Peptides against a protein of PDB entry 3OAK. Designs and how they scored, part 11

Target 1, 145 residues: chain A of PDB entry 3OAK
Amino acid sequence: DDLEQYLDEKILRLKDEMNIAAQLDIDTLNKRIETGDTSLIAMQKVKLLPKVVSVLSKANLADTILDNNLLQSVRIWLEPLPDGSLPSFEIQKSLFAALNDLPVKTEHLKESGLGRVVIFYTKSKRVEAQLARLAEKLIAEWTRP

## One batch from the design tools (peptide; made by RFdiffusion4, then SolubleMPNN)

Design b1_p9_6_s3 (from b1_p9_6, 4 letters changed)
Fold by OpenDDE base, seed 2:
Structure b1_p9_6_s3 (fold): chain B 145 residues (1-145), chain A 9 residues (1-9)
Amino acid sequence: as target 1 above (145 residues)
Amino acid sequence: NEYMKELLE
């Protein structure tokens, strides 16, 4: 129906925005590495984060989020940056919190690759203990029989 | 980095 179509388009637009933000941050950090210009700071994901969190937190969007594989963009946001660092603490915290409230199923994990990334966060020495615990909680929930 | 990204995919 019209509402469903509207919601699909909304999520797909956000998905595109997220992917663009991720790429722009990658480009910024690569340029920082290449030029040594320490004034270059990747901020596109951080700027978009409030919108992402807002959408992910809406219960009435859960099906649309999952059906349109928005979790793929979430996975992309969680991936390591060119300098080997991880996304900001706030990005990690916000996304893990939001994921905890979504009815994520095995099929969504497979099509998004999110499972592998979250497992990484349970192992990485660069991850704060608090966030590692959140990641562990997600894995436990997703692997629940 | 690119290596880690590949592993996470």
Scores: peptide ipSAE 0.048, ipTM 0.715, DockQ to the pose 0.064
Fold by OpenDDE base, seed 5:
Structure b1_p9_6_s3 (fold): chain B 145 residues (1-145), chain A 9 residues (1-9)
Amino acid sequence: as target 1 above (145 residues)
Amino acid sequence: NEYMKELLE
């Protein structure tokens, strides 16, 4: 119906915006490494983060989020950056918190690759302890019998 | 990061 179509389009637009933001940040950091210009700062994901969090927090969007594989873009945002660093603390914390409230199922984890990256966060020594605990909580919830 | 990407695939 009209509402479903509207919601699909909304989520798909956000998905595109997230993917673009991620790529722009990657490009910025690659250029920083190449040129040595330390004034180059990747900010596109941070700028878009409030919108992402707002959408992920809407209960009425949960089905649309999951059906359109928005979690793939969430996975992309969580992946390590070209300089070997991880996304900002705020991005990690906000996304883990938002994911905790979504009814994520095994099929969504498989089609998005989100499971693998979150497992990485439970194991990495570079991740802040409090964020590793959030990742562990997600894994525990997703693997519950 | 190609190494990290490989680990996460």
Scores: peptide ipSAE 0.045, ipTM 0.706, DockQ to the pose 0.066
Fold by OpenDDE base, seed 3:
Structure b1_p9_6_s3 (fold): chain B 145 residues (1-145), chain A 9 residues (1-9)
Amino acid sequence: as target 1 above (145 residues)
Amino acid sequence: NEYMKELLE
């Protein structure tokens, strides 16, 4: 199926782009810590965020997203950074909103590690209250009997 | 990495 192959390649390319963006931001922050150069700003994830949100919002891509474990890259984007800080408020908000509309199943949570990260957001005192509530909503949806 | 794993536990 030509369409299925096209969609798989599209999602896999995005997955690669997301992973690269995350690593570049990590490298930037590590260099900032090492050198003390406060002009070094991690911006790669923020720059790519609109594309990520656009793809996650497409109903026709849901199966492809889940089958190719794009949620692993979403998890990576939500993880604390080397300096202990969290991704920007906008990244958190956008990703939690996008996740709310995906038909995420237990198998997807296991293979991506996303569940563990979202639980972290329900417990952390560094997370904004409104985002903690969004995280709680996701956990509730994913654990429904 | 290991640092991130520690924070997520």
Scores: peptide ipSAE 0.048, ipTM 0.710, DockQ to the pose 0.068
Fold by OpenDDE base, seed 4:
Structure b1_p9_6_s3 (fold): chain B 145 residues (1-145), chain A 9 residues (1-9)
Amino acid sequence: as target 1 above (145 residues)
Amino acid sequence: NEYMKELLE
């Protein structure tokens, strides 16, 4: 219906914005590496984060989020950056928190690749202990019998 | 295990 279409479009727009933000940050960091210009700072994801968190927190958007594979963009946001670093603490914390309240199923994990990335966060020595525990909580929830 | 692979890959 009209509402479903509206919500789909809303989520798809956000998905696009997230993907653009991720790519812009990657481009910024690649340029930083190539030029040595330390004034180049990747900030696009951080700027968009409040909007992402707002959307992910809306219970009435859960089905739309999952159906449109927004989790793929979440996965992209969590992936390591060109310089080997991870997304900001705030991004990790906010996304892990938001994921806890979504009814994520196996199919969503497979189509987004999110499961594998979150496992990475449980194993990586570059991840803050607090965030590793959040990642572990997600994995435990997703793999519950 | 195979279940984990199926779920998370």
Scores: peptide ipSAE 0.045, ipTM 0.700, DockQ to the pose 0.255

Design b1_p9_6_s4 (from b1_p9_6, 5 letters changed)
Fold by OpenDDE base, seed 4:
Structure b1_p9_6_s4 (fold): chain B 145 residues (1-145), chain A 9 residues (1-9)
Amino acid sequence: as target 1 above (145 residues)
Amino acid sequence: NPYMQELLK
């Protein structure tokens, strides 16, 4: 199927881009810690965020997203940063919103580790209340009978 | 789903 192949390639490219962005931000923050240069700001994920959100919002990409474990990259984007901080407010908000409309199943949570990260956001005192509620909504949806 | 709940621990 030509369409399936095209969509797979599209999602896999995005997955790579997301992983690269995450690593670049990690490297930036590690360098910031190492050098004390507070002018070093991790911005690669934020720059790529609109594209990520756009893709996650496309209904025709849902199967491709889930089949290619793009949620693993989403999980990576949500993990704490080297300086102990969490991803930007916008990243959290946008990803939680986008995840809400995906038909996430148990197997996707297992292979991506996304569930455990999202539950972290429901418990962490470092998370804005608004975002904690979004995370709770996801957990409620994923754990319903 | 108990299994999904377990995954969220």
Scores: peptide ipSAE 0.036, ipTM 0.687, DockQ to the pose 0.674
Fold by OpenDDE base, seed 3:
Structure b1_p9_6_s4 (fold): chain B 145 residues (1-145), chain A 9 residues (1-9)
Amino acid sequence: as target 1 above (145 residues)
Amino acid sequence: NPYMQELLK
């Protein structure tokens, strides 16, 4: 129906915006590494983060979010950057918090690859303790018998 | 969910 189509288009637009933001940040950091220009700062994901969090928090969008594999873009945002660094503390914190309220199922983990990335955050020595705990909470929820 | 546990490895 009209509402379903509208919601799909909304989520797909956000998914595209997230992927573009991730790629722009990757390009910025690659150029920073190549040129040594420390004035190059990757800020695209940070700029888009409030919109992402807002959408992920909407109960009426949950099914649309999951059906359109927005979690793949969430996974991309959580992956290590070209210089080996992790996304900002705020990105990690906001995404882990938002994921707690989504009814994530096996098929969503499979098609997004999100589970493997979150496991990384439970094991990495570079991750802040409080964020590792949030990651552990997600894993516990997703692996409930 | 055992299947989910396997996917997380």
Scores: peptide ipSAE 0.038, ipTM 0.694, DockQ to the pose 0.662
Fold by OpenDDE base, seed 2:
Structure b1_p9_6_s4 (fold): chain B 145 residues (1-145), chain A 9 residues (1-9)
Amino acid sequence: as target 1 above (145 residues)
Amino acid sequence: NPYMQELLK
């Protein structure tokens, strides 16, 4: 129906925006590495984060989010950056919180690859303890029978 | 969840 189509398009647009933001940050950091210009700061994901959080927090969008594999873009946002660092503390915290409220199923984990990335966050020494605990909570939930 | 269990190995 019209609403369903509208929501699908909304989520797909956000998915594109997220992917673009991720790539722009990668490009920025690669250029920073290449040039040594420390004034280059990757901020595209951070700038878009409020919109992402807003969408992920809407219960009425859960099915649309999952059906359109927005979690793939969430996974992309969580992946390590070219300089070896992880996305900002705020990005991690916000995404883990948002993921906790989504009815994520095995099929969504498979098609997004999100499971593997979150497992990484439970093991990485680069992750703040409180965020590792959030990741662990997600894993525990997703491993339920 | 067999899928996640496998990933955790």
Scores: peptide ipSAE 0.516, ipTM 0.935, DockQ to the pose 0.959
Fold by OpenDDE base, seed 1:
Structure b1_p9_6_s4 (fold): chain B 145 residues (1-145), chain A 9 residues (1-9)
Amino acid sequence: as target 1 above (145 residues)
Amino acid sequence: NPYMQELLK
């Protein structure tokens, strides 16, 4: 199927872009720590976020998103940064909202590791209450029989 | 969901 192949390639490209953005931000923050240059700002994920949200919001892409383990890249984006900080408020909010609309199943949680990371957001004292509630909602949904 | 239950322990 030509369309399915096109969509697979589209999602895989985005997955790659997300992984690159995450690594670039990690590199920036590591350099900031190493050099003390406080002018260094990690913003690659933020720049790419609108595209990520756009893709995640499309119902017709849900199967392709899940089948290609894009959630692994979502998990990577949610992980704590080298300086101990968490991704921006906007990244957290947007991703949690997008995840709420995806038909995530156990197999996707296992292959992405997303469950563990979202659980972290329900427990961390560094997370804004509003976002912790969103994370809790996801966990509750994924825990259903 | 036994997987999530295990993670939540």
Scores: peptide ipSAE 0.513, ipTM 0.935, DockQ to the pose 0.870

Design b1_p9_7_s1 (from b1_p9_7, 9 letters changed)
Fold by OpenDDE base, seed 1:
Structure b1_p9_7_s1 (fold): chain B 145 residues (1-145), chain A 9 residues (1-9)
Amino acid sequence: as target 1 above (145 residues)
Amino acid sequence: LPILEWMLQ
C-alpha cells in the first residue's frame, strides 16, 4: 500500500546515505594515510548519526528497517577503519542503544552480518568496557531461547 | 566481511 511504499523508500534512502557516509570517512582516512595530512578528520558518520538514531527509534519503522536490511548499513558503520581504529565512542554507544529496542531475529543477523560484528565488540581490547557490556547484552538477547 | 579480514591481519 501507499504507506508501506513510503516507509520502504525512506529506509532505502537512509541506507544509501549511511553507506555514502561510511565510504567518505574511509576515503578521508585513506587520504590521511597517503598524504600524512593530520588535518583530515573523518566525520561524515558522526554528522548523520542523529538521523540514524531517530529512525532506529521509531517503533512504526521496525518492520521496514528489518525487511530492508538496514542492519547491513549499521554493520558497515561499526566495522574497523583503514587505520585499524574503531568508529567513535558516540557512534558505538548510540547504535548499541538503538539496537536494543529492535526485534532482531536470526535471519536479520545472517543477512546483515551484524551478529559477527557485535561479537567482535565483546572481545576487542580496543573497545571501552561499558560498550563491550552493551554488546554482550545484545548477544545475550539475540541468542536467548 | 571487512571486519573479519581485519581481524585476520
Scores: peptide ipSAE 0.034, ipTM 0.704, DockQ to the pose 0.081
Fold by OpenDDE base, seed 2:
Order: sequence, then C-alpha cells, then structure tokens
Structure b1_p9_7_s1 (fold): chain B 145 residues (1-145), chain A 9 residues (1-9)
Amino acid sequence: as target 1 above (145 residues)
Amino acid sequence: LPILEWMLQ
C-alpha cells in the first residue's frame, strides 16, 4: 500500500545516504594518507549516525529495514577504515545497541554479511572489551537454537 | 570486502 511504499523509499534513501557517507570517509582518510594533511578528518558517518540510530530504533520500521537489506549498510559502516582503524566507539556502540533490538534472522545476516563482521568484532584487538561483549551477545542471540 | 582485505594484511 501507500504507507509501505513510503517506508520502503525512506529506508532505501537512508541506505544510499549511509553508503555515500562511508565512501566519503574512506576518500577522506585515503587523501589524508596520501597528502599528510592531518586536518582531514572523516566525519560523515558520525554526522549521519543520529539519523541512522533514529530509524533503527523505530519498531514500525523493523520489517522495512530487514526487507530492504539496510543491514548491508550497517555492515559497511562497521568495516575497517583505510588507516586500519575501526569506526568510532560511538558508531560501534550505537549500532550494536540498535541491532540488539531488531528481529534479525539468518537470512538477513547472510544477505548483509553482518554476521561475519560482528564475529570479527568479537576477536579484534582493536575493539574495546565493552563492545566485544556486545558483539558476543549478538552472536549468541543469532546462533541460538 | 574491506574487512576481508584488512584481515589478509
């Protein structure tokens, strides 16, 4: 219906915005590495984060989020950056918290690649212990019988 | 995938 279409379009637009933000941050950090310009700071994801969290927190959008594979963009946001670092602590914390409230199924993990990335966060030495525990909790929930 | 590339470094 009209509402469903509206929600689909909303989520798809956000998905595009997220992907653009991720790429812009990658470009910024690559340029920082290439030029040595330490004034270049990747902040596009951080700027967009409140909007992402707002959307992910809305129960009425859960089906639309999952059906449109927004989790793929969440996965992209969690991937390592050109300098080898991970996204900001706030991004990690906010996304893991939001994921905990979504009815994520195996099919969503597969189509998004999110499962593999979250497993990475349980093992990486670059991840704060607090966030590693959150990642472990997600994995436990997603792999429970 | 960037994560895969990173893991292989």
Scores: peptide ipSAE 0.035, ipTM 0.705, DockQ to the pose 0.073
Fold by OpenDDE base, seed 5:
Structure b1_p9_7_s1 (fold): chain B 145 residues (1-145), chain A 9 residues (1-9)
Amino acid sequence: as target 1 above (145 residues)
Amino acid sequence: LPILEWMLQ
């Protein structure tokens, strides 16, 4: 199926872009720590966020997203940064919102590691209360009988 | 539930 192939390629490309953005931000922050250059700001994920949100919001892409383990890249984007901080408030909020609209199954949580990361957000003192509640909502949905 | 069991491992 030509359409299926096109969608697979699109999602896999986004997956690569997300992973690269995450690594570039990590590199930037590591360099900031090493050099003390406070002008170094990690912005790659923020720049790509609108595209990520747009893709995650498309119902017709849900199967392709899940089948290609795009959630692994979502997990990576939610992981703590080298300076011990968490991703920006906007990244957290946008991703949690987007995840609410996906038909995520247990197998997807396992293969991506997303389940454990979201649980972290329900417990961490570094997380804003508003976002912790969003994480809790996801966990509740994923554990519903 | 599978996910709950997984979480408790």
Scores: peptide ipSAE 0.035, ipTM 0.682, DockQ to the pose 0.588
Fold by OpenDDE base, seed 3:
Structure b1_p9_7_s1 (fold): chain B 145 residues (1-145), chain A 9 residues (1-9)
Amino acid sequence: as target 1 above (145 residues)
Amino acid sequence: LPILEWMLQ
């Protein structure tokens, strides 16, 4: 119906915006590495983060979020950057918090690859202990019998 | 998968 179509389009637009933001940050960091220009700062994901968090927090969007594989874009945002660094602490914290309230199922983890990335965060020595605990909580929730 | 590629570097 009209509402369902509207919500699908809304989520797909956000998904596109997230993917663009991730790619722009990657491009910025690659250029920084190539040129040594330390004035180049990757800020696109950080700028879009409030909108992402807002959408992920809407209960009426949960089904649309999961059905359109928005979690794939969440996974992309959590992946290591070209220089081997991780996304900002704020991005990690905000996304882990938002994920905690979504009714994520096994099929969503598989189609998005999010499970693998979150497991990475439970094991990496570069991750802040606070965030590693949040990642562990998610894994425990997703693997409940 | 970028993370997998990263892990293999």
Scores: peptide ipSAE 0.031, ipTM 0.691, DockQ to the pose 0.074

Design b1_p9_7_s2 (from b1_p9_7, 8 letters changed)
Fold by OpenDDE base, seed 1:
Structure b1_p9_7_s2 (fold): chain B 145 residues (1-145), chain A 9 residues (1-9)
Amino acid sequence: as target 1 above (145 residues)
Amino acid sequence: LPILEWMLE
């Protein structure tokens, strides 16, 4: 199926872009720690965020997103950074909002590790209350009988 | 999926 192949390629390219952005931000912060250069700021994920949100919001991409484990890259974006900090407020807010409309199932949570990370956001004292509530909402929906 | 299981994955 030509359309299916096109959509698969689109999502796989986005996964690569997301993973690269995450690694570049990690590299930036590691260099900041090593050199003490406070002018080094990690912003590759923030630059790519609008594209990620756009893709996650497309109903016609839901199956392709889930089948290709794009949620693994979403999980990576939500993980703590080398300096122990969390991704920006905007990244957290946008991703939690986008995840709310996806038909995420248990198998997707397991293969991506996303469930464990979102649980972290319900428990961490470093997370804004507003975002902790969004994380809790996701957990409630995913564990609904 | 139990929450406890998620935390152990």
Scores: peptide ipSAE 0.036, ipTM 0.682, DockQ to the pose 0.499; fails the geometry check
Fold by OpenDDE base, seed 4:
Structure b1_p9_7_s2 (fold): chain B 145 residues (1-145), chain A 9 residues (1-9)
Amino acid sequence: as target 1 above (145 residues)
Amino acid sequence: LPILEWMLE
């Protein structure tokens, strides 16, 4: 119906924005590596983060979020960056928190690849302990019998 | 395939 269409379009637009932000940050960091210009700072994801968190927190958007595989973009945002670093602490923290309240099912994990990435966060020595625990909590919920 | 095993791939 009209509402569903509106929500789909909203989520798909956000998904596109997220993907663009991720790519811009990747490009920035690649250029930083290439040129040695340490003034180049990747900030596109951070700038968009409040909007992402806001959307992820809306109960009325949960089905639309999951049906449109927005979690794929969430996964992309969580992937390691060109310089080998991980996304900012704030991005990790905010996304893990937001994911905790979504009714994520196995099918969503598979189609997004989010499961593997979050598992990575439970094992990586590059991850802050606090965030590793959040990741572990998600895995526990997703693997709950 | 168990989800956990899948995740560990």
Scores: peptide ipSAE 0.036, ipTM 0.669, DockQ to the pose 0.735
Fold by OpenDDE base, seed 5:
Structure b1_p9_7_s2 (fold): chain B 145 residues (1-145), chain A 9 residues (1-9)
Amino acid sequence: as target 1 above (145 residues)
Amino acid sequence: LPILEWMLE
């Protein structure tokens, strides 16, 4: 199916872009720590966020997103940064909102590692209360009998 | 190993 192939390629490309953005931000922050250059700002994930949100919001892409383990890249984007901080408030909020509309199954949580990360957000003292509640909602949905 | 996994182990 030509359409299916097109959608697969689209999602896999985004997955790659997300992974690169995450690594570039990590590299930027590590360099900032090493050099003390406070002008170094990690912005790659923020720049790509609108595209990520747009893709995750498309109902017709849900199967392709899940089948290609795009959630692994979502997990990576949610991980703590080298300076001990968490991703920006906007990244957290946008991703949690997008995840709420996906038909995520246990197998997807396991193969992506997303389950562990979201649980972390329900427990961490560094997480804003509003976002912790969003994380809790996701866990509740994913663990529903 | 992801940073989160390191933190939680």
Scores: peptide ipSAE 0.040, ipTM 0.723, DockQ to the pose 0.084
Fold by OpenDDE base, seed 3:
Structure b1_p9_7_s2 (fold): chain B 145 residues (1-145), chain A 9 residues (1-9)
Amino acid sequence: as target 1 above (145 residues)
Amino acid sequence: LPILEWMLE
């Protein structure tokens, strides 16, 4: 099916872009730590965030998103950075909001590792209370009987 | 660092 193939390619391209953005930010922060150059700022994920949110919000892409394990890249974006810090407040907020409307199933959580990361956000004392509540809401939705 | 490794530190 031509449409299905087109959608798969679209999501896989975004997945690649997300992974590249994450790695570039990691490289930037590692260099910042090594050199002490405070002018080095990790901005690649923030720059790509609007596109990610736009795609995650499209109902017609939900199956393609889940089938291609885009949630693995979402997990990567939520992981702690080399300096131990968490991704920006805006990234956390936007991703948690976008995840709330996806029909995520147990198999998707397992293959992406997203469930474990979101649980972390419910327990960490470094996470803003507002975002911890969003994470808790997701866990509640995903564990509904 | 992977989240699991980070959490165990």
Scores: peptide ipSAE 0.040, ipTM 0.702, DockQ to the pose 0.077

Design b1_p9_7_s3 (from b1_p9_7, 7 letters changed)
Fold by OpenDDE base, seed 5:
Structure b1_p9_7_s3 (fold): chain B 145 residues (1-145), chain A 9 residues (1-9)
Amino acid sequence: as target 1 above (145 residues)
Amino acid sequence: LEIEEWMLE
């Protein structure tokens, strides 16, 4: 199917862009630590965030998103940074909101590692209370009998 | 849906 192929290619490109953005931010922060140059600021994920949110919000892309394991890239974006900090408040909030509307299944959680990471956000004292509640909501939905 | 126990560890 031509449409399916088109959508697959778009999602896979976004997946690659997300992974690159995450690595570039890691590299920036590692260089900041190494050089002491406090003017170095990681901005790649923030710059790409609007596009990510736009894609994740489209109901017609849900199957393509899940089938191509885009959630692995979402997991990567939620992981701690080299300086021990978490991704920005806005990234966390936007991704948790977007995840709430996806028909995520157990197989997707295992394939992406997203389940474990979201559980982390329910437990960590580094997480803002508001975001911990959003993470709790996701876990509750994913464990619903 | 079911989250496996290892995901909670």
Scores: peptide ipSAE 0.033, ipTM 0.657, DockQ to the pose 0.562
Fold by OpenDDE base, seed 2:
Structure b1_p9_7_s3 (fold): chain B 145 residues (1-145), chain A 9 residues (1-9)
Amino acid sequence: as target 1 above (145 residues)
Amino acid sequence: LEIEEWMLE
């Protein structure tokens, strides 16, 4: 129906915006590495984060989020950056919080690759203990029979 | 919900 179509389009647009933001940050950091210009700061994901959080927090969007594989873009946002660093603490915190409230199923983990990335966060020494625990909580939830 | 072994690699 009209509402479903509207929601699909909204989520797909956000998905595209997220992917673009991720790529722009990668490009910025690659340029920083290549040029040594420490004034180059990757901020595209951070700028878009409030919108992402807003969407992910809406219960009425859960089905649309999951059906359109927005979790793939969430996974992309969580991946390590070119300099080996991880996304900002706030990005990690916000996304883990949002994921905790989504009715994620096995099929969504498979099609997004999110499971693997969250497992990474349980193991990485670069992850703050608080966030590692959140990642562990997600894994525990996703492995529940 | 169950994560398959390949997801844990």
Scores: peptide ipSAE 0.038, ipTM 0.675, DockQ to the pose 0.563
Fold by OpenDDE base, seed 1:
Structure b1_p9_7_s3 (fold): chain B 145 residues (1-145), chain A 9 residues (1-9)
Amino acid sequence: as target 1 above (145 residues)
Amino acid sequence: LEIEEWMLE
């Protein structure tokens, strides 16, 4: 219906915006590595983060979020950057918190690759302990019988 | 799990 189409379009637009933000940050950091220009700072994801968190927190968008594989873009945002570093502490914390209230199922984990990435965060020595605990909580919920 | 290996999977 009209509402469903509207919500689909909104989520797909956000998905595109998230993917663009991720790529722009990658491009910025690649250029920083190539040129040595230390003034280049990747901030596109950080700028978009409040909007992402707002959308993920809305219960009425849960089905639309999951059906359109927005979790793939969440996974992309959690991936390491060209210099091997992880996304900012704030991005990690905000996304893990937002994911906690979504009714994520096995099929969503498979089509997005999110499960594998979150497991990585439970094992990485580069991750702050409090964020590793949040990742562990998610894995426990997703694997609960 | 090494980050380099993970990125290639």
Scores: peptide ipSAE 0.031, ipTM 0.676, DockQ to the pose 0.150
Fold by OpenDDE base, seed 4:
Structure b1_p9_7_s3 (fold): chain B 145 residues (1-145), chain A 9 residues (1-9)
Amino acid sequence: as target 1 above (145 residues)
Amino acid sequence: LEIEEWMLE
């Protein structure tokens, strides 16, 4: 129907924006490494984060989010950066919080790769303890007893 | 839901 199509287009646009933001930040950090220009700061994901959080928080968008594999872009946003660092604390916290309220299923984990990345956050020594616990909570929800 | 072994790779 028209509403469903509208929502699909909205989510797909956001997905594209998220992917672009991630790539721009990667490019910025690669250039920072190559040039030593410490004024180069990766801020594209952070700038877009409020919009991402807004969308992920909408219960009426859950099916559209999952059906369009927006979780793939969430996974991309969570991946380690070229300098070995992780996305900002705020990005991690916001995304983990948002994921708790989504009816994520095994098929979504497979098509997005999100499961693997969240497991990484439970194991990485680079992750703040608070965020590791949030990741662990997600894994617990996604793991059959 | 289940975490499959491939997710650990």
Scores: peptide ipSAE 0.034, ipTM 0.667, DockQ to the pose 0.561

